# Peptides against a protein of PDB entry 3ESW, part 248

Target 1, 322 residues: chain A of PDB entry 3ESW
Amino acid sequence: NNIDFDSIAKMLLIKYKDFILSKFKKAAPVENIRFQNLVHTNQFAQGVLGQSQHLCTVYDNPSWHSIVLETLDLDLIYKNVDKEFAKDGHAEGENIYTDYLVKELLRYFKQDFFKWCNKPDCNHCGQNTSENMTPLGSQGPNGEESKFNCGTVEIYKCNRCGNITRFPRYNDPIKLLETRKGRCGEWCNLFTLILKSFGLDVRYVWNREDHVWCEYFSNFLNRWVHVDSCEQSFDQPYIYSINWNKKMSYCIAFGKDGVVDVSKRYILQNELPRDQIKEEDLKFLCQFITKRLRYSLNDDEIYQLACRDEQEQIELIRGKTQ

## One batch from the design tools (peptide; made by RFdiffusion4, then SolubleMPNN)

Design b2_p28_3_s4 (from b2_p28_3, 13 letters changed)
Fold by OpenDDE base, seed 3:
Structure b2_p28_3_s4 (fold): chain B 322 residues (1-322), chain A 28 residues (1-28)
Amino acid sequence: as target 1 above (322 residues)
Amino acid sequence: SWKKEEEEIKKLLEKIKEAQKKAKEQKE
């Protein structure tokens, strides 16, 4: 009796696929109750939910993608990508081209497009006057600033001319295409939109300890890749824990297809207490939100994403970011 | 119960992949 190993393998694969798909069926009433209780009783869970409602969907705007592509120097970008790609001896059509594109977008964004703003220049004295600026505090937006999703405005006085300069912290990434300046929040916000505008699979990573960055899914590397626009950093998840010696507790990635605790990728040393939520409840929360985000996807899309999730979880457990 | 079945299925899938790889290497 020749055991048809191919038939058995096919049956096992079907059963495995069905099992995976069963996890993404509509949430049971008990899961909904657990979710509601968690977000109502745990402030950290409520914060993660609130962020997911914005960050998982806001960048999937075709109108914004068009505005971005019209604003960037695409000729310069692709010229530089093609140059570096050809220099390394790659053939056209290789999946690695997208990694070169992301690296050039990091270069272009930091060197040619956007500016770090610790303090604004004086509106009256002009460029390179930020050294003369004294912070007076923060206030709410005025009527004009409120049009661009501004929650806070930092107020500065010029020590030279005495005039007040406002630095609105805009959350509208289209306004950031005009202002061309900010801190980690503005950098990550606009850069996330830029990457999405090229059709890339991108997540926004929030760190509880006041930093934010991106991840992009490399089809060549077949994994999520760390991307920090502020640092012009590609695939260097260690920079925070090792190079900066930063202490961190939580890193949460927000994308259209899911919410993932990516803390294990970035928190390599100097881990702060993870006391904001139980680990089992955080895992449940991320899985539950992810499940909701995938409700409209077909079985093949769900299965492919579940395979990615499993690979990522294996990577995170093994510490193999290499 | 499902965790055990999932682990068993994964082990079987790895064994099948290794066997298929060996069978391909023996035909070249």
Scores: peptide ipSAE 0.008, ipTM 0.341, DockQ to the pose 0.217
Fold by OpenDDE base, seed 5:
Structure b2_p28_3_s4 (fold): chain B 322 residues (1-322), chain A 28 residues (1-28)
Amino acid sequence: as target 1 above (322 residues)
Amino acid sequence: SWKKEEEEIKKLLEKIKEAQKKAKEQKE
C-alpha cells in the first residue's frame, strides 16, 4: 500500500495552518484576565504596553510618508543605490536592491542629513559653539515646543555670552525633519519613519539600558536585520554587546504587526539580570499584544506573519549556539 | 500552556518535514 506521503503532507499543512490561525482568534477570557492583571501589577509590562500603543502604529501615517519623501534628496539617494547595485552585477532581482537602499539611507542620513547633538550650539554665538555650553538641567516644554510632542527640554548656559539655549527633545518626527539634530532617540525616531516612508517592514527596538535602534525585514536575507542610524550600521547586532561591551537586560522590538523580545539577537554577553518580569509573562505579553495588532488581518496575512515569526524564533535560538 | 502548544507545533512541523521528505523519496 503506497502511502501517499504528498497527501499526508498537505493534510498536515492544513492542520498546521488551522492551528496557527486558531491562536489569532479572539482571546479567551482567561487570557484577557491574565493580561489585565499583568499590566496592572507589573510596571515593566505596563511600560511595554504603553510603548506598543505608540511605536506600533505612529509611523503608519501616509501624510508623514509624503512629507518625508518630499524632504529627502531622492535623486541623490537613488543615484547612489543604482551605482552600488550596478557594481555587483547581480541578477538577484528586486529583493537585494532594497538592502542597497537601506544602506544608502543609512549613509545619507548620517553623512548628509542629520546631526548628532550632544550639546546644542549657543543660539547667540552661532555654529560650533557647543563646547562652551554647560548643562543647567531639564524642564517642561513651553507653549511652542509643546506643539511638537516635546516631553523634556534640556537647558544650557553659554560660558562665553551667558545666554540660555534650549534643546527641546522633540518626539514629532516631522519636526525632526526641520531641526535635523538629536541623540539616539531623535535619530531612531526619524529614521524609523524614513524607512517606513519607502514602504519597508520596520521595527523600533527599545533597549532598557538607554539605547534605541531599528530592524528592517530584508526580503533578500529573509530575516530581520539590525539597523542603527547613529552608527550607520547594517546587520551588526553584535556592536552593543561586543564592540561597546554594553551590559543589557531587555531589547524589545515594536512593529505594526507585532511586539517581539529580540534580546537574544543583541545580548550576546554581559547580560544584566532579567528581573523586571517573569520570562513566561513577558512572552505572554508580547504574544498578546501581537495578537491584538493582527486582529484585522486576513487568514493568509496572519499565516504568513506566523511563518515569519517562527523563522525568527528559530534564528534567535540558533544564534545563541554559534 | 503555551509550552504545550509550542511542543505540539514542533511535533507537527517535524511530522510535516518527515512527510515531505518521504514524498520526495517516493518521486525519486
Scores: peptide ipSAE 0.036, ipTM 0.614, DockQ to the pose 0.806
Fold by OpenDDE base, seed 1:
Structure b2_p28_3_s4 (fold): chain B 322 residues (1-322), chain A 28 residues (1-28)
Amino acid sequence: as target 1 above (322 residues)
Amino acid sequence: SWKKEEEEIKKLLEKIKEAQKKAKEQKE
């Protein structure tokens, strides 16, 4: 009796697909109750939910994408990408072009477009005067600053001329296209939008220990790739734990298709206590939010994303961030 | 409950891999 193993494999694959799809069906009443209880009783869970409601959807704005593409020097960007892509003689195929694009966007953003602002220059004294600036504290936005989703304004006094300079912490990424300066928050916010504007699959990564960065899904590498605009870094998830010797507890990635605990990718040593939530509850929370984000997707889209999720989980368990 | 599901998925994936391997061996 020649066992048709090909037919068995096909049947098992169908069963596997059906099983995976069954996980993304509407949440059972018991799951909804668990979710509601978790976000009402755990502050960290509430924070993750609040971030997901913003970060998972805010960058999916076609109007913003158009404004970004109109603002960037696309001719320079694509010229540089084409130049780098031509060096390998196209041997790696078309999918690697997007990796070159992201690398050029990192270069362009840090070197040509955006500026790090620890202290602002004096509005009266002009450029390279930040050394003369003394912080006076922070206050709420004025009527003009409030138009651009500004929660806080840092106030500085110039030691040379005595004038006050305001540094508004804008959360509107379109305003950041104009101001072209900030810290890690402004950098990551605008850079996430820039990557999204090129039609890329991007996640915003929040670290509890006051840093933020991106992940890009590389079709060439077939995985999520670390991207830090502040560091001009591509595929260097180790920089925080190893190079900076940073202590960290949580890294959470927020994308249009899901919320994922990516702590294992970035926390390689010096792990801080993960005491803000039970591990099982965090896993449940991320899965529940992810499930909600996928409710409108078709079965094929759900299956493809689930396969991607599985590969990512295997990567995170094996510690094979090469 | 999720651990049980994860174990069931792992078992199913192993069975798929075994079946695919045997199917390849039959074609050789």
Scores: peptide ipSAE 0.035, ipTM 0.598, DockQ to the pose 0.775
Fold by OpenDDE base, seed 2:
Structure b2_p28_3_s4 (fold): chain B 322 residues (1-322), chain A 28 residues (1-28)
Amino acid sequence: as target 1 above (322 residues)
Amino acid sequence: SWKKEEEEIKKLLEKIKEAQKKAKEQKE
């Protein structure tokens, strides 16, 4: 009996696809109960859910993408990308062009477009006056600031003129295209939108220890790539644990297609206690939210994403980011 | 082509088996 290995392989592939698709079917009643109980009893789980409701969908706005593309110097960006791409030749294939684009967007954003703001300049004294600014604390937004999804306003007094300067912490990324300043939150928020505006697969990574960055799915590298706009960093997930010697407990990635615990990519040393949630419950939570985000996708999209998820989980287990 | 997907899935299945084996060996 000539074992038709090709027929067996095809049949196994079909059964495997069906098995994968079965995992993404509507959640069982028991899973819904577990999810509800977890979110109601665990504050960290509630926080992850709340972030997912915003971060997984907010950047999928075509009107915002148009505004971004109209605001950026696309001629400069593409000129620089084309120049760097031409140096290496076409030997690595067309998919590497997107990696050059992301690298140029990192350069452009940090060098030409956005500014770091430890303290604001005095609105009265003008530029380069931040050294004269004393923090007075934080307050709620005024009526104008509230239009731009502002939760907190930092208040500063100028030691030179005595005037008050407000630094609103805007969460509206379109307002950030105007203000062009902030800290890690504003940087990552706007930069995530910028990357999404180029049609890229992007995740927002939240670190519990007060940092945020992006991940981009490189078609060339066929994996999620660390991207930090604040650092102009591409594919350097080690910078926090090794270069900064940062202590961290959780890194959670939020994208349109899923929520993933990416802590193993970034927490290489100095791991803090993971005491906010049970590991099994966090894994369940991320899988459950991911399943919900994929409910409207077709079987082929679900299958492709599941293959991508499995590849990522293998990378995270092997510690091979290299 | 279906052949490319088949090869990718075979590679993924092998990688999963290896990762599962290592994860068992680390628990023993």
Scores: peptide ipSAE 0.009, ipTM 0.355, DockQ to the pose 0.046

Design b2_p28_4_s1 (from b2_p28_4, 16 letters changed)
Fold by OpenDDE base, seed 3:
Structure b2_p28_4_s1 (fold): chain B 322 residues (1-322), chain A 28 residues (1-28)
Amino acid sequence: as target 1 above (322 residues)
Amino acid sequence: NEEEFLKKFFEENIDKFPIYKPKSIKPR
C-alpha cells in the first residue's frame, strides 16, 4: 500500500489546528486559580498584569488615531515614502511599502516633530536655556497637569532668572502631540500611537532597566521588527546589549493580541539575574493574559495569531534576529 | 509527546500554515 504522505500531512495539519485552538478555549478553573495566586503573591507578575491592562488596549482608540493623522504632515510623510519606495523599482513587492512608511515615520518623528528633553528650557528666558536649569526634585501634578494623566512633575530652577519651570511627565499621548517633547517614555508612548494610527500591528516593549521601545509586525519581513523612535532605529534589536553595553533582565512586549517575553531578542550579552519570577510562571502569565485578550476572536483569527506566535518563538530560540 | 511532535511538524512545514496579515491604513 503506497503511503499517501500528502493525505497524512493534511490530517496532521488539521490535528495541529485543533490542538492549537484547544489551548485558546476558556481557561480551566485550575488555570484561573494559578493566575490569581501568581498575581497576588508575585509583585513582578502584578506589574506585568497592570501594564497589560493599560498598554494592550489604550492605543486602540479611533478618535485618537484621527487626531494623530490630522496633526502629522501626511503630505510630507507620503512624499518621502513614495520617493524611497520608487528607488527599489518595486522589485520587493507591495508589502515593503509599510517598512518604508515606518522608516519615514521614525525620521519624521525624530527630525521634524518631537524633541528630546533632558532639562526643559526656562519658561521665562525662552529657547536654548536648558543649560541654566538646576533640578530641584519631583512632585505631584497640579490641577491643570492632572487633566493629562500626569503622575510626576520634575521641578527645575533657572540659575539666570530664578524662576521655577515645571516639566510634567504626561502619559496622555494626545497632550504629547502639543508639547512635542520628552524622554524615552513620552517618545515611545506617542510613537506607538502614531504607528497604530496608520493601522499597523504594534507592540509596546517595556524593559525593566528603564528603557521602552516599539515593535511592529512587518508583512514584508513576516516578523516582529524592533522600532526605537529615540534612536530612529529600525530592525536593530542589538543596539542596547551590544552598542550601549546595557545590562538587562526583562523585556516584555504588550500588544492588543498578546503579551510576550521578548528578552531573547534584545538581551544578547550582559544579562542580569532573572530573579523576579520563575521562568515557568512568567511563561504561564504571558500565555494566560494573551489567551484572555483573544477570547472574542474567531477560530481563524486565533489560529492565524497562534501561527505567528509560534514562528516568533522559533525565531527567538534560533537567535535569528538579524 | 504529542506536543513535541506537533511543534516539530510545524517547524518542518511552516510554509503550509497561514500567515497573519494586519490591515494597513493608507490615508491619502
Scores: peptide ipSAE 0.018, ipTM 0.438, DockQ to the pose 0.566
Fold by OpenDDE base, seed 1:
Structure b2_p28_4_s1 (fold): chain B 322 residues (1-322), chain A 28 residues (1-28)
Amino acid sequence: as target 1 above (322 residues)
Amino acid sequence: NEEEFLKKFFEENIDKFPIYKPKSIKPR
């Protein structure tokens, strides 16, 4: 009887909701002990925790969002988005507009706004002089550079004029709106903030093998989407393993609502040993941090996020990310 | 176990579960 099936389905859905919500209750004393022991005994776990304390919250700054939106050429961006949306977006519904926005932000950022910096130009000789620059090493920031969360400064000598040029590696994304140059770290840092400033659900993805990128949750595609500002790449998670033939061990995504091991999305071949932590301990760590990030959320918000998490886990297991 | 059963049920009925949809800000 169709009525009986619907009743059973409703009961199972209620039971499943209660089961899911039970996982997000306040951590038991035993879980807290396990967590503390893990982060004190495992360096990789400590690193993930340290990154989560910064990356999960730093981009949720309304003042920064305002500064970003005031700095970008919004008229140009929306003109281009509207133009692309007008071609074919109307057939796909309103949710696709955000995908067009992210694609335009990728274009705008790489083509119009930000610059890749292998070596700086000589401050004395001017533009297009980076070829004359010899690295001398790195040092700590000076008093001015220290104002902008600078951990290290790369030092270069000009082979032509002999002058020293400093390339500070700023971690303050607001300073990057001024400097408009960097490597993958600066690119990803500022681009993550840019996406967040448009009210998007964004994660910062850290790869152990010296690369970083973003993920955006597409309401149109109903999944997390790979976004790399350096490559102007949208939904191409395979580029590292396949196109670059990059060897990788760990990819960890950091967002306001959770920390997730996304290695299965990006490590498709040439997997390096995952020997930094036990797989069960990494799973526990990510879940524990995620649970803490969700402590202030209501049951409906927790349930919605948990459903999204389960969909992502199914996707990652089934290899449906292409 | 109950967890495996519930997980399987979810996988089979994934289209029936609500998803979190973040709101995008369209700053004009």
Scores: peptide ipSAE 0.023, ipTM 0.424, DockQ to the pose 0.588
Fold by OpenDDE base, seed 4:
Structure b2_p28_4_s1 (fold): chain B 322 residues (1-322), chain A 28 residues (1-28)
Amino acid sequence: as target 1 above (322 residues)
Amino acid sequence: NEEEFLKKFFEENIDKFPIYKPKSIKPR
């Protein structure tokens, strides 16, 4: 009896695909009830849901992508990418070009484009006057600041001229193209949009312990890659736990195609208690939101993303960056 | 557990990780 191994393999592949796709079918009533109960009873779950409603979709704005690309010095960026690619990139294939692009965008953003703002410069005294600024506190936005999704304005007084300088914490990334300054929130917000504007698969990573960064899906490395615009860091997920000795409990990645607990990628030591939600409930929550984000995708797209998800889960379990 | 394995793995391989000094002031 010649076992037709090819026929068996094809049949197994079909059954496997059907099995994977079955996980992404419309949620059962019981799952919807579980989800609703979870987000109503658990504040952390509610927070993750709220963040997903914004972060998973806000950067998918073609008009914003156009504005970004018109604002950046693309000639400089591509000149530098081409220069670095010409050294070693040809040997590694075309997919590595995107890694060079992201690395140059990190350089360009930190060195040429955006500024870290501990304290603002005095609006009256001009540049490099932040040393003279004393914080007075925070207040709500004025009428102009409110146009740019500003929730909080930090107020500073200049010790030299006595004038008040406002530092609005803008959440509108297009306004950040103008202001070109901020802290980790503004940096990550605008840089996420920048990466997205180049057509990249990007996730916004929220850390519960007051830091944020990006992940980019490298087609060359075939995995999610840590990207921190503040640090000009590419593929260094260990920097927080090891180099900063940061204590952390949760890292959640938010992208157009899913929400993923990526804590295992970044929390390598000094783990804080994960007491905000049951692990099973967090897993369920992320999967449920991910499922909703994929409802409009076709079976092939769902299957490809599911394969990517499984690879990521294996990576996260093994602690091996491929 | 998987987490303990990862912690142990990184502890055992800490010498292989690049020493990076943060340039940013820790988000306070």
Scores: peptide ipSAE 0.009, ipTM 0.337, DockQ to the pose 0.028; fails the geometry check
Fold by OpenDDE base, seed 5:
Structure b2_p28_4_s1 (fold): chain B 322 residues (1-322), chain A 28 residues (1-28)
Amino acid sequence: as target 1 above (322 residues)
Amino acid sequence: NEEEFLKKFFEENIDKFPIYKPKSIKPR
């Protein structure tokens, strides 16, 4: 009896699909209770939930995508992408083109579009006066600043002219298209929106130790790729732990289709205590939020995303990103 | 355990599973 191995494999694939889909059914009452208890009792869990409610959905705004595309020099961007693609364009065709696009967007954003702001220039003295600025502290937004989702305004006094300069920390990425300056938060916020405006699958990565970056899903590499707009970095997840010797405890990725603990990708050494939540509770939390984000998707979409999730988990366990 | 078996089967046959790939938009 020739065992039809192909038939068995097909049957197993169907069973696996059904198994995966079963996990994405409506949450059991016990899971809802566990979730509610966790977010009511654990501050870290509350923080992750709060971030997910914003970061997972805010960038899925077609009007914002249009504004971004109208604001960027698309002719320059595509000219540069086409140029690089023409040099090294392999048989991979359209898939590798997206990697070139992301690399050019990193270049364009850092070199041509956005500015790092440690201290603002003096509003009175003009450009290149940041060295004369003394921090006085932070305050709440005024009536104008509050229109652009501003939680904090840094206040600086000019040592030369004595005038006050305000540096509002805007969270509205459309306002950042105008201001063209900020720190890691503003950089990552606007750059996440930029990548999404090109139809890419993007995650916002929050590090507990005061840094943020992006990941995008490369169709060429078939994996999530580290992207740091501040560093103009592509596929260098090691830069924080190795190059910066940064100590870290948690890296959480927030995307439209899920929340994932990506700490294993970035925390390669100098791991800080992971004492904010139990590991099993964090895993549960991320899975529960992910399940909610996928509630409106069809079975095929759920299955394809779950297969991608499992591939990522295998990658994170095996350390295959380097 | 059926779950462990199915997971192992997935790990051994990753190339045979559909993976969600977003389509990039090329706005010109």
Scores: peptide ipSAE 0.176, ipTM 0.777, DockQ to the pose 0.613

